# Peptides against a protein of PDB entry 4M9S: the designs that were tried, part 103

Target 1, 135 residues: chain A of PDB entry 4M9S
Amino acid sequence: SRGLVGVECITPYSYKSLAMALQRCVEVLSDEDRSALAFAVVMPPGVDIPVKLWSCVIPVDICSNEEEQLDDEVADRLKRLSKRGALLSGKRMPVLTFKIDHIIHMFLKHVVDAQTIANGISILEQRLLEIGNNN

## One batch from the design tools (peptide; made by RFdiffusion4, then SolubleMPNN)

Design b1_p25_5_s4 (from b1_p25_5, 14 letters changed)
Fold by OpenDDE base, seed 2:
Structure b1_p25_5_s4 (fold): chain B 135 residues (1-135), chain A 25 residues (1-25)
Amino acid sequence: as target 1 above (135 residues)
Amino acid sequence: DEVEEALARTRALLQAATDAVLARQ
């Protein structure tokens, strides 16, 4: 599945307009970038999250198992999403991080497939625990 | 909201992991 569902809005005009704009933005994304955006829903809004932690949930198929390559590919996807304005915000210093805005997060909660959300949360929890155990 | 509850459960873990990553820099 594409991970995202079409939006039908029964909300105030301002929100409806925003939702329509966001839906259009989602529709023109590549499958890979759309998938990355879908999994951004598992992140808390307004928090700068290091790319390493984004890599815990962003699905990437790489030829190498090198962590650096994974992080680079994830970063590239997140950078592309950030170029769409409000979808994500990037910060380069001191560590490359990305955050999702509250409004975008709210949008994604309603349009991302419920099973995708559930799976993403489960995967994130598992991988965070693994990271914690290795530190 | 089940989704919000699930997201809330991960926040503490995510914060700890974030702190750990930042501490290494």
Scores: peptide ipSAE 0.366, ipTM 0.859, DockQ to the pose 0.033; fails the geometry check
Fold by OpenDDE base, seed 1:
Structure b1_p25_5_s4 (fold): chain B 135 residues (1-135), chain A 25 residues (1-25)
Amino acid sequence: as target 1 above (135 residues)
Amino acid sequence: DEVEEALARTRALLQAATDAVLARQ
């Protein structure tokens, strides 16, 4: 499986203004959705990223190693995040992609544990290299 | 294939973002 183990790395953090509003949105998420959002920090803001690449870092516990099932589960989580306070922006055509905006990304960089970020980045690069080698 | 094409389009951006996040930890 390409997914990471779920990590609870978004904790209460004292912010002002918009950041406080975002914090409240994050605090009411399920553990799974919050973990997915946390690992979104490794993606460049403002870029439409295909679900296939999101699946490299979004923690998913699936019974099968089928790529389609992994991508579907990841997509479902990202879709929920896009609907909840527009934490992400989804695009269906021509290819299903998701994008994190600069404000959300900046927020996440400060509230997600630094080691979690580093680990997520390391795994992303590893998975991207593996994908590249398999094609 | 489609995955390789998507990877080619995003790889440079992902690498840049990765480096930036690590530098700011």
Scores: peptide ipSAE 0.231, ipTM 0.736, DockQ to the pose 0.025
Fold by OpenDDE base, seed 5:
Structure b1_p25_5_s4 (fold): chain B 135 residues (1-135), chain A 25 residues (1-25)
Amino acid sequence: as target 1 above (135 residues)
Amino acid sequence: DEVEEALARTRALLQAATDAVLARQ
């Protein structure tokens, strides 16, 4: 597998309409897509992030070590999330990017385990540094 | 907020990496 190990999320917003709607969207996701959504919290909200950088934190099980296949699988997951309750916003031009909205990000900050968030951010930073060193 | 502070520390790196990816497209 690539990326982070998935985690379970619990919401404290049980009585809020927005939280209920988001919870319903999350409940119908596959385990893989739900895991991807959880780790989207490590991205800054409102920023269009290239798929390559999403692949630094989205957990993916692939049979190949090819980066292209990883990016394609990550893109597919993010695309599914973008089609389900607008959990993400995708752009195809000029480069394929995805963005987490502030509302969704705020929700995730409260439902994803704090240590998991911290670890995810650390991993993101490490992988970004590795990418930078390879340039 | 600890999460926001941690995110802030990575924003510059993320932006640089994003710019690098965009430049290659």
Scores: peptide ipSAE 0.364, ipTM 0.861, DockQ to the pose 0.033
Fold by OpenDDE base, seed 4:
Formats: sequence, structure tokens, C-alpha cells
Structure b1_p25_5_s4 (fold): chain B 135 residues (1-135), chain A 25 residues (1-25)
Amino acid sequence: as target 1 above (135 residues)
Amino acid sequence: DEVEEALARTRALLQAATDAVLARQ
């Protein structure tokens, strides 16, 4: 029985109130931004993740297959999420990265559909393997 | 370079996280 070290995130808000606030934030998102947020659940919380790796899981419909354009569009979505209820934290230096906090990640684990999580993991693994093989 | 180092660290962390989620299913 390896105890889940429950990171008691002492939030000043009750879990219920925080969940309600987060739910409201999610409801006002566009479908695209909400989808991006859903796939953030496959990322480890508290880790600064480069945009390139976010692009592995965030679905973007772009007219070009250019990697640079993909990263730019993904970055724009993540920036919008960062501005809405601090759903993500962005850092520009030394590399543009985004991080999901433990609280938000925990919320997403409860509200994101299990199949979506499974699909996101599969996509991420596949893309990471492809990146590893192309290097 | 710093980008490649960050990428390598992230990949390792992502792999560990993925494995942890899969182990719970």
C-alpha cells in the first residue's frame, strides 16, 4: 500500500468552491481552448513544459504543416489559458514553457473524460517516440 | 543547448508520468 502522498494543496477555498470556480472558467472557454485544457491533464503538474511538447497533444487545425506555425498556434492557446483563472503558468525565458498547477491538474483528472485522457496519453507517447527517432 | 536539455528532462518526466497513469488503469 504505497500511500498516495496527498499533496494537501491548502487552498484558501474549499474544494467545492474551487471546483465551482474552475468549472465556470471552463464553461466560458471556446471549444478549442477547452479542448486544449482537457489535454493538459496528460502533462505532469508543476513541470515547465516546452511548447513543442504541448503541441504533441493539443489539437490544432492549421492550414500549414509547418512545425513553426503549429507551435505558434499552440502557444497562443496556452497563453489564453494562462490569462483565464491562471489555468496555466507561462514562462518565456530561457524557453517558452507552460506549467499546469497541481490543483488544476487534480481538477482535470476528475472532470475530463477517461477516454480523452487515454487518447491524450497515447498520442503523446506516439509523438514523443517520433520526435526521439527523428533526432 | 538549453532547449535540448529542457526537452530531454521533460521527455523523461512525461514518460514517468505516462507510465504512472497506465499503471493505475
Scores: peptide ipSAE 0.243, ipTM 0.753, DockQ to the pose 0.027

Design b1_p25_6_s1 (from b1_p25_6, 10 letters changed)
Fold by OpenDDE base, seed 2:
Structure b1_p25_6_s1 (fold): chain B 135 residues (1-135), chain A 25 residues (1-25)
Amino acid sequence: as target 1 above (135 residues)
Amino acid sequence: SREELLAALERTRKLLAEAVEKARA
């Protein structure tokens, strides 16, 4: 995906080493999972975010328009990312949530394309407002 | 600018916090 392609990190040595490792992890992801990871940058780190809210920003274009299908597809992607260790942390109870770590988030802030970040923020804010208005 | 985007990310936290609380209710 565009969001994480061709980025070089210039950071302190310890961070550089971690960044390099993370870049390798990103490179082996599928396009869909890599895209999902890129948009995870718009989420605040260290917060357990319900899948419903993740679905506001994770791009899904192949599933049905049913909300349940959307959430399920998003959840599957996030689950795959969580299986890659430090990328995401999933929690099933009491509600299925996912959390991005501070370190991963810091990495994403520097490597995700600026336009992707901007788009993600815009989309998230729009969807949140819509949800708020419908409540 | 990149700095402005990062600032926007921080501002989004407030909106999300509210949404998270509503979703958990």
Scores: peptide ipSAE 0.336, ipTM 0.845, DockQ to the pose 0.035
Fold by OpenDDE base, seed 3:
Structure b1_p25_6_s1 (fold): chain B 135 residues (1-135), chain A 25 residues (1-25)
Amino acid sequence: as target 1 above (135 residues)
Amino acid sequence: SREELLAALERTRKLLAEAVEKARA
């Protein structure tokens, strides 16, 4: 399956202590990594999700049409996010997966724009059905 | 509305759970 292409998000400032700390962390991310983080909102928190399923919703602009290259680019972005504290947690064994924490997910539900959420949901549902039909 | 979007996220969770199990197998 192919991921989303080039979708942006907005992250408003919050006066709450936790939100302020997370906002500062988000501000130092690249545009591409920040976009990837935004689409993590469509994933359920606390679940180890394989990279193949992440690739259904993570926007990728610079990779070829090869599925393997797409997954590699998605994995690289998620790895960078996992290096930013509690944003994501990666697990290499038995398969490469990433998990979003409940606290981070709660933050994203409030700061990610509605159109990004809607697009992410729509594309994820379509891709999951396609994967189910193909294999 | 925002509430409707969040409700849609919850419905998608079931479909995703099935896909996760298939991907792990």
Scores: peptide ipSAE 0.331, ipTM 0.843, DockQ to the pose 0.036
Fold by OpenDDE base, seed 5:
Structure b1_p25_6_s1 (fold): chain B 135 residues (1-135), chain A 25 residues (1-25)
Amino acid sequence: as target 1 above (135 residues)
Amino acid sequence: SREELLAALERTRKLLAEAVEKARA
């Protein structure tokens, strides 16, 4: 099980109205969905990323360490985020992927806690290396 | 620093790009 959280609501974002709207959207999220959104900052914007790779960084508290269960839970969270407007964009075909928009990413880059960013980077690198070594 | 973290984030993107391509295949 993994559980990491950290989002700040203060931003130097130049588009005040947009920032306020995004902050409001973030505030109404559940704790778990908000955490998932925070770690989305680790992903490059504008790239369709498979759920498998999202699962490397999205914090999920599950009873089993089975990859199938992890991917399903992560997918559910990302789907919920995608239903919150421009937070994420999901594609089901040909493979289930999610993409963070440049504007949202820019927002997150300034409001996500530094420790969360550091943790996300560390976890991502570790997981990617493990995947690479097993191929 | 936060700036250093953001720089580190950029450095990880290459590794991620490779993984993305592998996962898409």
Scores: peptide ipSAE 0.336, ipTM 0.846, DockQ to the pose 0.035
Fold by OpenDDE base, seed 4:
Structure b1_p25_6_s1 (fold): chain B 135 residues (1-135), chain A 25 residues (1-25)
Amino acid sequence: as target 1 above (135 residues)
Amino acid sequence: SREELLAALERTRKLLAEAVEKARA
């Protein structure tokens, strides 16, 4: 399967407890939001990343072929995640961005399946190169 | 391997950083 798996990381006791709490938070997410969170692993922690770049890796099942609609759907998912504890932090000014914190990122590095990570990396690199060539 | 994937994540950081800067401009 793709996406998130059970907690398997080895951490200090305090981080282990946090990981368990995060796992519970992940389990109550919708499939769409959980998938979005999984692909957040490809983003650098602590960086405010524009929605446009998030849209390079966040999978959207149902949306218009219009790029604007894609970004809007991605933004909605990220907004929902930002309202779930410390999963993401949203920033509206000066540009709409979202950031993953280090501790959440570390969690994802251990619980997101390898194939999803690989796919995310591949997709991100491809999209970034395309953006770089077009802009 | 998973370790190789994690290393690949780090290698993509530079490209992403450049893209972030361009997106903010």
Scores: peptide ipSAE 0.336, ipTM 0.845, DockQ to the pose 0.035

Design b1_p25_6_s2 (from b1_p25_6, 11 letters changed)
Fold by OpenDDE base, seed 2:
Structure b1_p25_6_s2 (fold): chain B 135 residues (1-135), chain A 25 residues (1-25)
Amino acid sequence: as target 1 above (135 residues)
Amino acid sequence: MREEIEAALERTRKLLAEAVAKALA
């Protein structure tokens, strides 16, 4: 599953225009990047989130279980998304972080399928708890 | 379903905030 559905709603002109533009961006993404974007909906908008925490929810299938490699792969996906219609905003210093904008987040809340969102939330909660316990 | 998702998203915010603070410290 793509995790995203088409935008079919009645909205104000400005929002409709943005939604259409974003939908076009989503449609040209690879399945891998589109999946990453879908799961970005579980992050709070306007918050700079370290890549380590993004890796808690972004699905990655790599040969190694090393966190460093996981983070690198996640970072690459997020970087690509940041180059596509400002889907995300990245910062390198002091720590590599990515942020989802309020408008993009609102868009995703409407176009990402409910089950994907629910799964992402569940996974994020579980992994955050594990991180907390391991510290 | 959507209402439940919104509630769940809100519940995760505090936990995530704590994790962010630790990661950035």
Scores: peptide ipSAE 0.481, ipTM 0.902, DockQ to the pose 0.034
Fold by OpenDDE base, seed 4:
Structure b1_p25_6_s2 (fold): chain B 135 residues (1-135), chain A 25 residues (1-25)
Amino acid sequence: as target 1 above (135 residues)
Amino acid sequence: MREEIEAALERTRKLLAEAVAKALA
């Protein structure tokens, strides 16, 4: 199955308590928000990413396939994650963006299953190429 | 597998950077 798994390797963190705290934070998320967080691993840490590009990889099950509704749902999930400590940082101006912290990114690389990461990368690359070609 | 993932993540950086720049312009 896709998503977050238990810790599969020794954490690179100096303090084991940090990894434990992050794991607990992930466990209390809803399935939808946890899934969104898992796919956040494909984004480079420390970069403000607009919602449009987040929508390329965040899995959303919506009734309508309208792109605007997709972006809105993704934005809502990211907003919820941004209110969970250091998971994400959001900015409203000048453009609505979200950023994953380096520490969180390193954590996700260890706890998200490899297939999910690989799939996310593939999806992101494909979507970016499509956006670039379609302008 | 992990090494391949790291390489793939690095390869996506340029594409994403360009997309970000366009989206924020």
Scores: peptide ipSAE 0.482, ipTM 0.903, DockQ to the pose 0.034
Fold by OpenDDE base, seed 1:
Structure b1_p25_6_s2 (fold): chain B 135 residues (1-135), chain A 25 residues (1-25)
Amino acid sequence: as target 1 above (135 residues)
Amino acid sequence: MREEIEAALERTRKLLAEAVAKALA
């Protein structure tokens, strides 16, 4: 199987003014988009990550087992997040990728539940190893 | 717990770098 299924919440965090501002932005997101953002923390900041790899950790419910459909749903979520200021940045050419910025990543590391982060990392590592063995 | 997460992120980053390079090639 690929990816996670479910809804995750970002825990409120107010340490600095910047964090408070970002938290307000996150609060207006749908549960679905907030979950996607939460799991984005497992990605290294400043790196353009292909959607295929994002789909390894973004929680998605799809009606098909096809990888392409999973990627499309993940891409839609990430695209919505990319329209929310500096949460994510997307690049369509030459390959569709998304990148999390350092500031957002630092924020998420503090406000996302530790168990969620740990689970996301574990699943990502597992999927990456499997992908590597299948190519 | 947090230290363990940081270490795990570092390990995963290395694997991810290879996957990214392959996917973008």
Scores: peptide ipSAE 0.483, ipTM 0.904, DockQ to the pose 0.034
Fold by OpenDDE base, seed 3:
Structure b1_p25_6_s2 (fold): chain B 135 residues (1-135), chain A 25 residues (1-25)
Amino acid sequence: as target 1 above (135 residues)
Amino acid sequence: MREEIEAALERTRKLLAEAVAKALA
């Protein structure tokens, strides 16, 4: 089950209170994990996304050219984010996937820099087209 | 600006749906 499935922010006050709580969670993250969380905004909420596709947008500084190492580092970051409760939810089987809830996604849409969102979308579309052509 | 981002996200969702289906097959 998704972390906060069934939970609704019905009033503006409820949303504001939740946003403050989420801001505290974000502030204690490392710079790398916070950056990964920011780019999660380009993913559709409530969808289980394979790590391979997350690696298209999550910024990682890798010393090797191997794609496998990229996926491993991305997976580690997403796992850390999933341990912070409502931020992400992971599913191990049959394929390792992560998904973002609607409430968290809505929060990110308001706090993440617009240029970062635009860049993330552009990068994701480009990578998806490349994957489609190479498979 | 936000409307343009929403439109771009919608286009991306279509491409992503196909990629997800292939990755999970």
Scores: peptide ipSAE 0.485, ipTM 0.903, DockQ to the pose 0.036

Design b1_p25_6_s3 (from b1_p25_6, 13 letters changed)
Fold by OpenDDE base, seed 5:
Structure b1_p25_6_s3 (fold): chain B 135 residues (1-135), chain A 25 residues (1-25)
Amino acid sequence: as target 1 above (135 residues)
Amino acid sequence: SLEELRAALERTRRLLAEAVRKALA
């Protein structure tokens, strides 16, 4: 599989209104959706990224190794996150993509631990290199 | 270190940019 081991995100912010609102939104997420959100921090903000590339870092436990099933599951998670307001922004045309906002990214950058970010970046880079070498 | 993370992120961004371009083409 292409997925990562899930990691939870914890926010230390409790006095800033925006951070508090975001924290509340994160708290009501399922564990798997919260994990997906945590790894979204490795993506550059403001960029429409295809689901295929999201699947490189979003941790998904699937029974099949088929890429189609993986992408579908990742898409479902990202769709759920996009329905939580400003967490993600989805675009269906011309290609299904998702984008993390700068504000959300800034929030995640400070609440996701450095090791998780480092691991996510490393895995993403490895996956991208593999994709590049196979094309 | 934080600087190492930033550097790694920049490298990844370049790779990602190319991958995004190919995926959206």
Scores: peptide ipSAE 0.309, ipTM 0.817, DockQ to the pose 0.033
Fold by OpenDDE base, seed 4:
Structure b1_p25_6_s3 (fold): chain B 135 residues (1-135), chain A 25 residues (1-25)
Amino acid sequence: as target 1 above (135 residues)
Amino acid sequence: SLEELRAALERTRRLLAEAVRKALA
């Protein structure tokens, strides 16, 4: 995975300052959490997304291929990200969901590798179609 | 291409919206 790249943006000072702060926040993440954050860019901002759907794009290496194990691991990563300020927002009721805010999403669009974004979108679409066909 | 990516993104968003609706129902 290519993951994140350097920040290059031409924006107002306030945005640049925020971007720098976010970049520092990203740099202290573990590799697995940073990878999860990178793929969060494929989700629409401001939408509460169930963990099941996050698991369609968040890369996870687990011992078991059981879907519930995958969801649990994904949830753990997203929970950690949600505890890092504005990176993600978690909601437990009525179901466990996570949301990426618009500003964070905008940041990620600039710092996540373009090919990673494209791949993530493709993977998500494919898996959503599979889910749709199975339901 | 960029156009293809944009189209894919829009399709994905529609699919996601439906999936979210079903998952939350």
Scores: peptide ipSAE 0.312, ipTM 0.819, DockQ to the pose 0.031
Fold by OpenDDE base, seed 1:
Structure b1_p25_6_s3 (fold): chain B 135 residues (1-135), chain A 25 residues (1-25)
Amino acid sequence: as target 1 above (135 residues)
Amino acid sequence: SLEELRAALERTRRLLAEAVRKALA
């Protein structure tokens, strides 16, 4: 049997102070990026999620004839979010993925509208089922 | 309801885990 040694990290910021800082970061976002960030709460924290799956919940208003650009547009939004502090972490290899941090997720869980969260979960579930049935 | 939301969340997590595995394969 192998024992797992946990490392405890201490943040120099209080939760309240961090929340205030994050709120300020959210306020300066565009409407589109803020919307994308809101739906990020639907994803489990600490998991590298491929862009294709992010596209299941990130709202993108594009022309119907440009469905191929959906993933690119989603990726651009997530990339912009990743450039702002620790909102998201992106990995380019082996597959382009983005991950929401636990702290950010906890913040969003409290500030994002409950109906938005519920809708996001419903949409994600439906689209994942569709993907699963088509594969 | 809270129960429905929790159930949906659990189902979503399972579906997502499978989708992630397939997408990364």
Scores: peptide ipSAE 0.311, ipTM 0.820, DockQ to the pose 0.033
Fold by OpenDDE base, seed 3:
Structure b1_p25_6_s3 (fold): chain B 135 residues (1-135), chain A 25 residues (1-25)
Amino acid sequence: as target 1 above (135 residues)
Amino acid sequence: SLEELRAALERTRRLLAEAVRKALA
């Protein structure tokens, strides 16, 4: 994690003010982007995660016959989130990855529906095991 | 519960770490 981010969220007051700002950012998102953000909570914070693995949990309304199309749609959503209040941070090289910051993750753990979190974790674990067996 | 969530996240983290290593290799 980034050192300065950790220092800024030490006090309860800082957390409250940041939570209010984050809530405003969430409210202006589209339904699809807000859903993607919710499922980001199942990822460990501070880790650069390849888009392929994000696609294991990010819900997409339109199913595609090609895995590449799924990854592209997921990438687009994550890119939009990275441009909105630094909800995510992206890295293009050498592989396109996204990560969620610790402070954002802490916020999501308290505002995302508990059943959504549980379902997301279950789905991610299942798909990771499948990927491990197939690749 | 919060404890169950933490435990689940830790398990997922271990699985994910391996998947990330393979994907970035």
Scores: peptide ipSAE 0.310, ipTM 0.815, DockQ to the pose 0.035

Design b1_p25_6_s4 (from b1_p25_6, 12 letters changed)
Fold by OpenDDE base, seed 3:
Structure b1_p25_6_s4 (fold): chain B 135 residues (1-135), chain A 25 residues (1-25)
Amino acid sequence: as target 1 above (135 residues)
Amino acid sequence: SLEEIRAALERTRELLARAVERARA
């Protein structure tokens, strides 16, 4: 089976300085967008992830139970995050995907609550297995 | 711990790779 290739990123900036800058960006987010950003930590950095897979872990509280509407709401949140100093990077073609940068991911691993990360990983694994069984 | 998180993420990596391929097909 084919796996993902890991890419390491080296930055000349100190972690403290970078964290402070990122914290300022996070503080101006809405509660919903900040929550979405937190769960981005469960995705591997540097990989273009389709919205369908993002919807496996991004919490949506205000919408119908239809899967199509859930994906649209998730996409909107991720789009807003991509406009905030490139917290995420979006790509529209050939399919709509979003990618988290290695530096941002490193920040989230230290800032996001450990239980939230654990839950997110568990949910992602469960949903991935379900998707695999349906195809 | 951070190490446990890293390990869990690595275990999920292969599943995600397959899912991404299926989603793009």
Scores: peptide ipSAE 0.165, ipTM 0.752, DockQ to the pose 0.039
Fold by OpenDDE base, seed 1:
Structure b1_p25_6_s4 (fold): chain B 135 residues (1-135), chain A 25 residues (1-25)
Amino acid sequence: as target 1 above (135 residues)
Amino acid sequence: SLEEIRAALERTRELLARAVERARA
């Protein structure tokens, strides 16, 4: 199914109204889910990303989650985001993946703290390099 | 600052693409 990206013409009014609606959705999220959404900005929009790679940047409280439960916890958070205003799009087959839409990504680039974005990118790069070297 | 974010995202894109391929494999 083509997401919101299928809408070719976004008017300035539509953009403003959408931003306001998205802001309201963000405000009602839990702290954990809001944090997960913030780090979604470091992912390229329109790409189905496996949960394993999402786990590279989504923060999880280590005190409440064992290492073996990391992917499951990340998946649960991303699933909740998918059900809340279609902030993400999930696919279960053939591999569990989640995708950030271009419009949502554009919104996040403007509202997420710049330091958070920078840190997330740095962490992602480091962990991707480590994964690449171990294979 | 937005330009720096864009540049960083572009650099990460290639790394991610390779990682996605490996993860699907």
Scores: peptide ipSAE 0.175, ipTM 0.756, DockQ to the pose 0.037
Fold by OpenDDE base, seed 5:
Structure b1_p25_6_s4 (fold): chain B 135 residues (1-135), chain A 25 residues (1-25)
Amino acid sequence: as target 1 above (135 residues)
Amino acid sequence: SLEEIRAALERTRELLARAVERARA
């Protein structure tokens, strides 16, 4: 299922125009990219996070479960989001990372469904524990 | 609630920080 459906623009922003601009930016995304953006809310803002960790929560429907293919698909989605202005910021060095800014994160916290956020956090926690146990 | 979401995010912060460091290595 998709993480962002029927989003209402309810934000604590003092400037209504900013909230509206962000909403319009989200609305022009593809369904897949919008879903990816929804789950970006589970990441701490302002932190450069490697693609491998993004792949823990970004929903991807691929034919193969190979990690390389998963990471590539996730990276492509995040790259597209990074090209939509302030939604995400990417860095290539030393490893490919993406971060969500505080302003976007705050927006998402209010417009993304609470259950989606809770589920995403739960999934992230489980995946991180698995990674930690295997290393 | 927003408070519950905030609390949940904080609970995963340390775990994520460790994972980030491992992934960067």
Scores: peptide ipSAE 0.174, ipTM 0.756, DockQ to the pose 0.034
Fold by OpenDDE base, seed 4:
Structure b1_p25_6_s4 (fold): chain B 135 residues (1-135), chain A 25 residues (1-25)
Amino acid sequence: as target 1 above (135 residues)
Amino acid sequence: SLEEIRAALERTRELLARAVERARA
């Protein structure tokens, strides 16, 4: 199983001031990075997730269909998102991981399309099962 | 190390599996 092809996220949010601030951050992202951020919603907040697992749901171009290229591209996107401060937090040790905070996660749950979320969860589940069986 | 990577992946897999189950239930 592979990650999804790029999907658009939705806004606005119920908490006005916070929503506006987050929306500004999201608006300046490229379409590709914004899509990556959207699919962070399927990850549990506050957990350091290895890039390999992020790559299960982060959309990438079909040109990056090799596993190595996929992981590298995903890592680059997540790095860019982490440089936006509150969007993601990255750690390099012991392994390269990224984490979404609760506030951002809650925001995404409200602004990302419900069907996209459902599909993302389904794909993640399938991929994790495959990893578990093949690992 | 490879062992550290494997351990991290395994732990994360378990956490995510539980999270996915909760989200789908």
Scores: peptide ipSAE 0.115, ipTM 0.693, DockQ to the pose 0.021

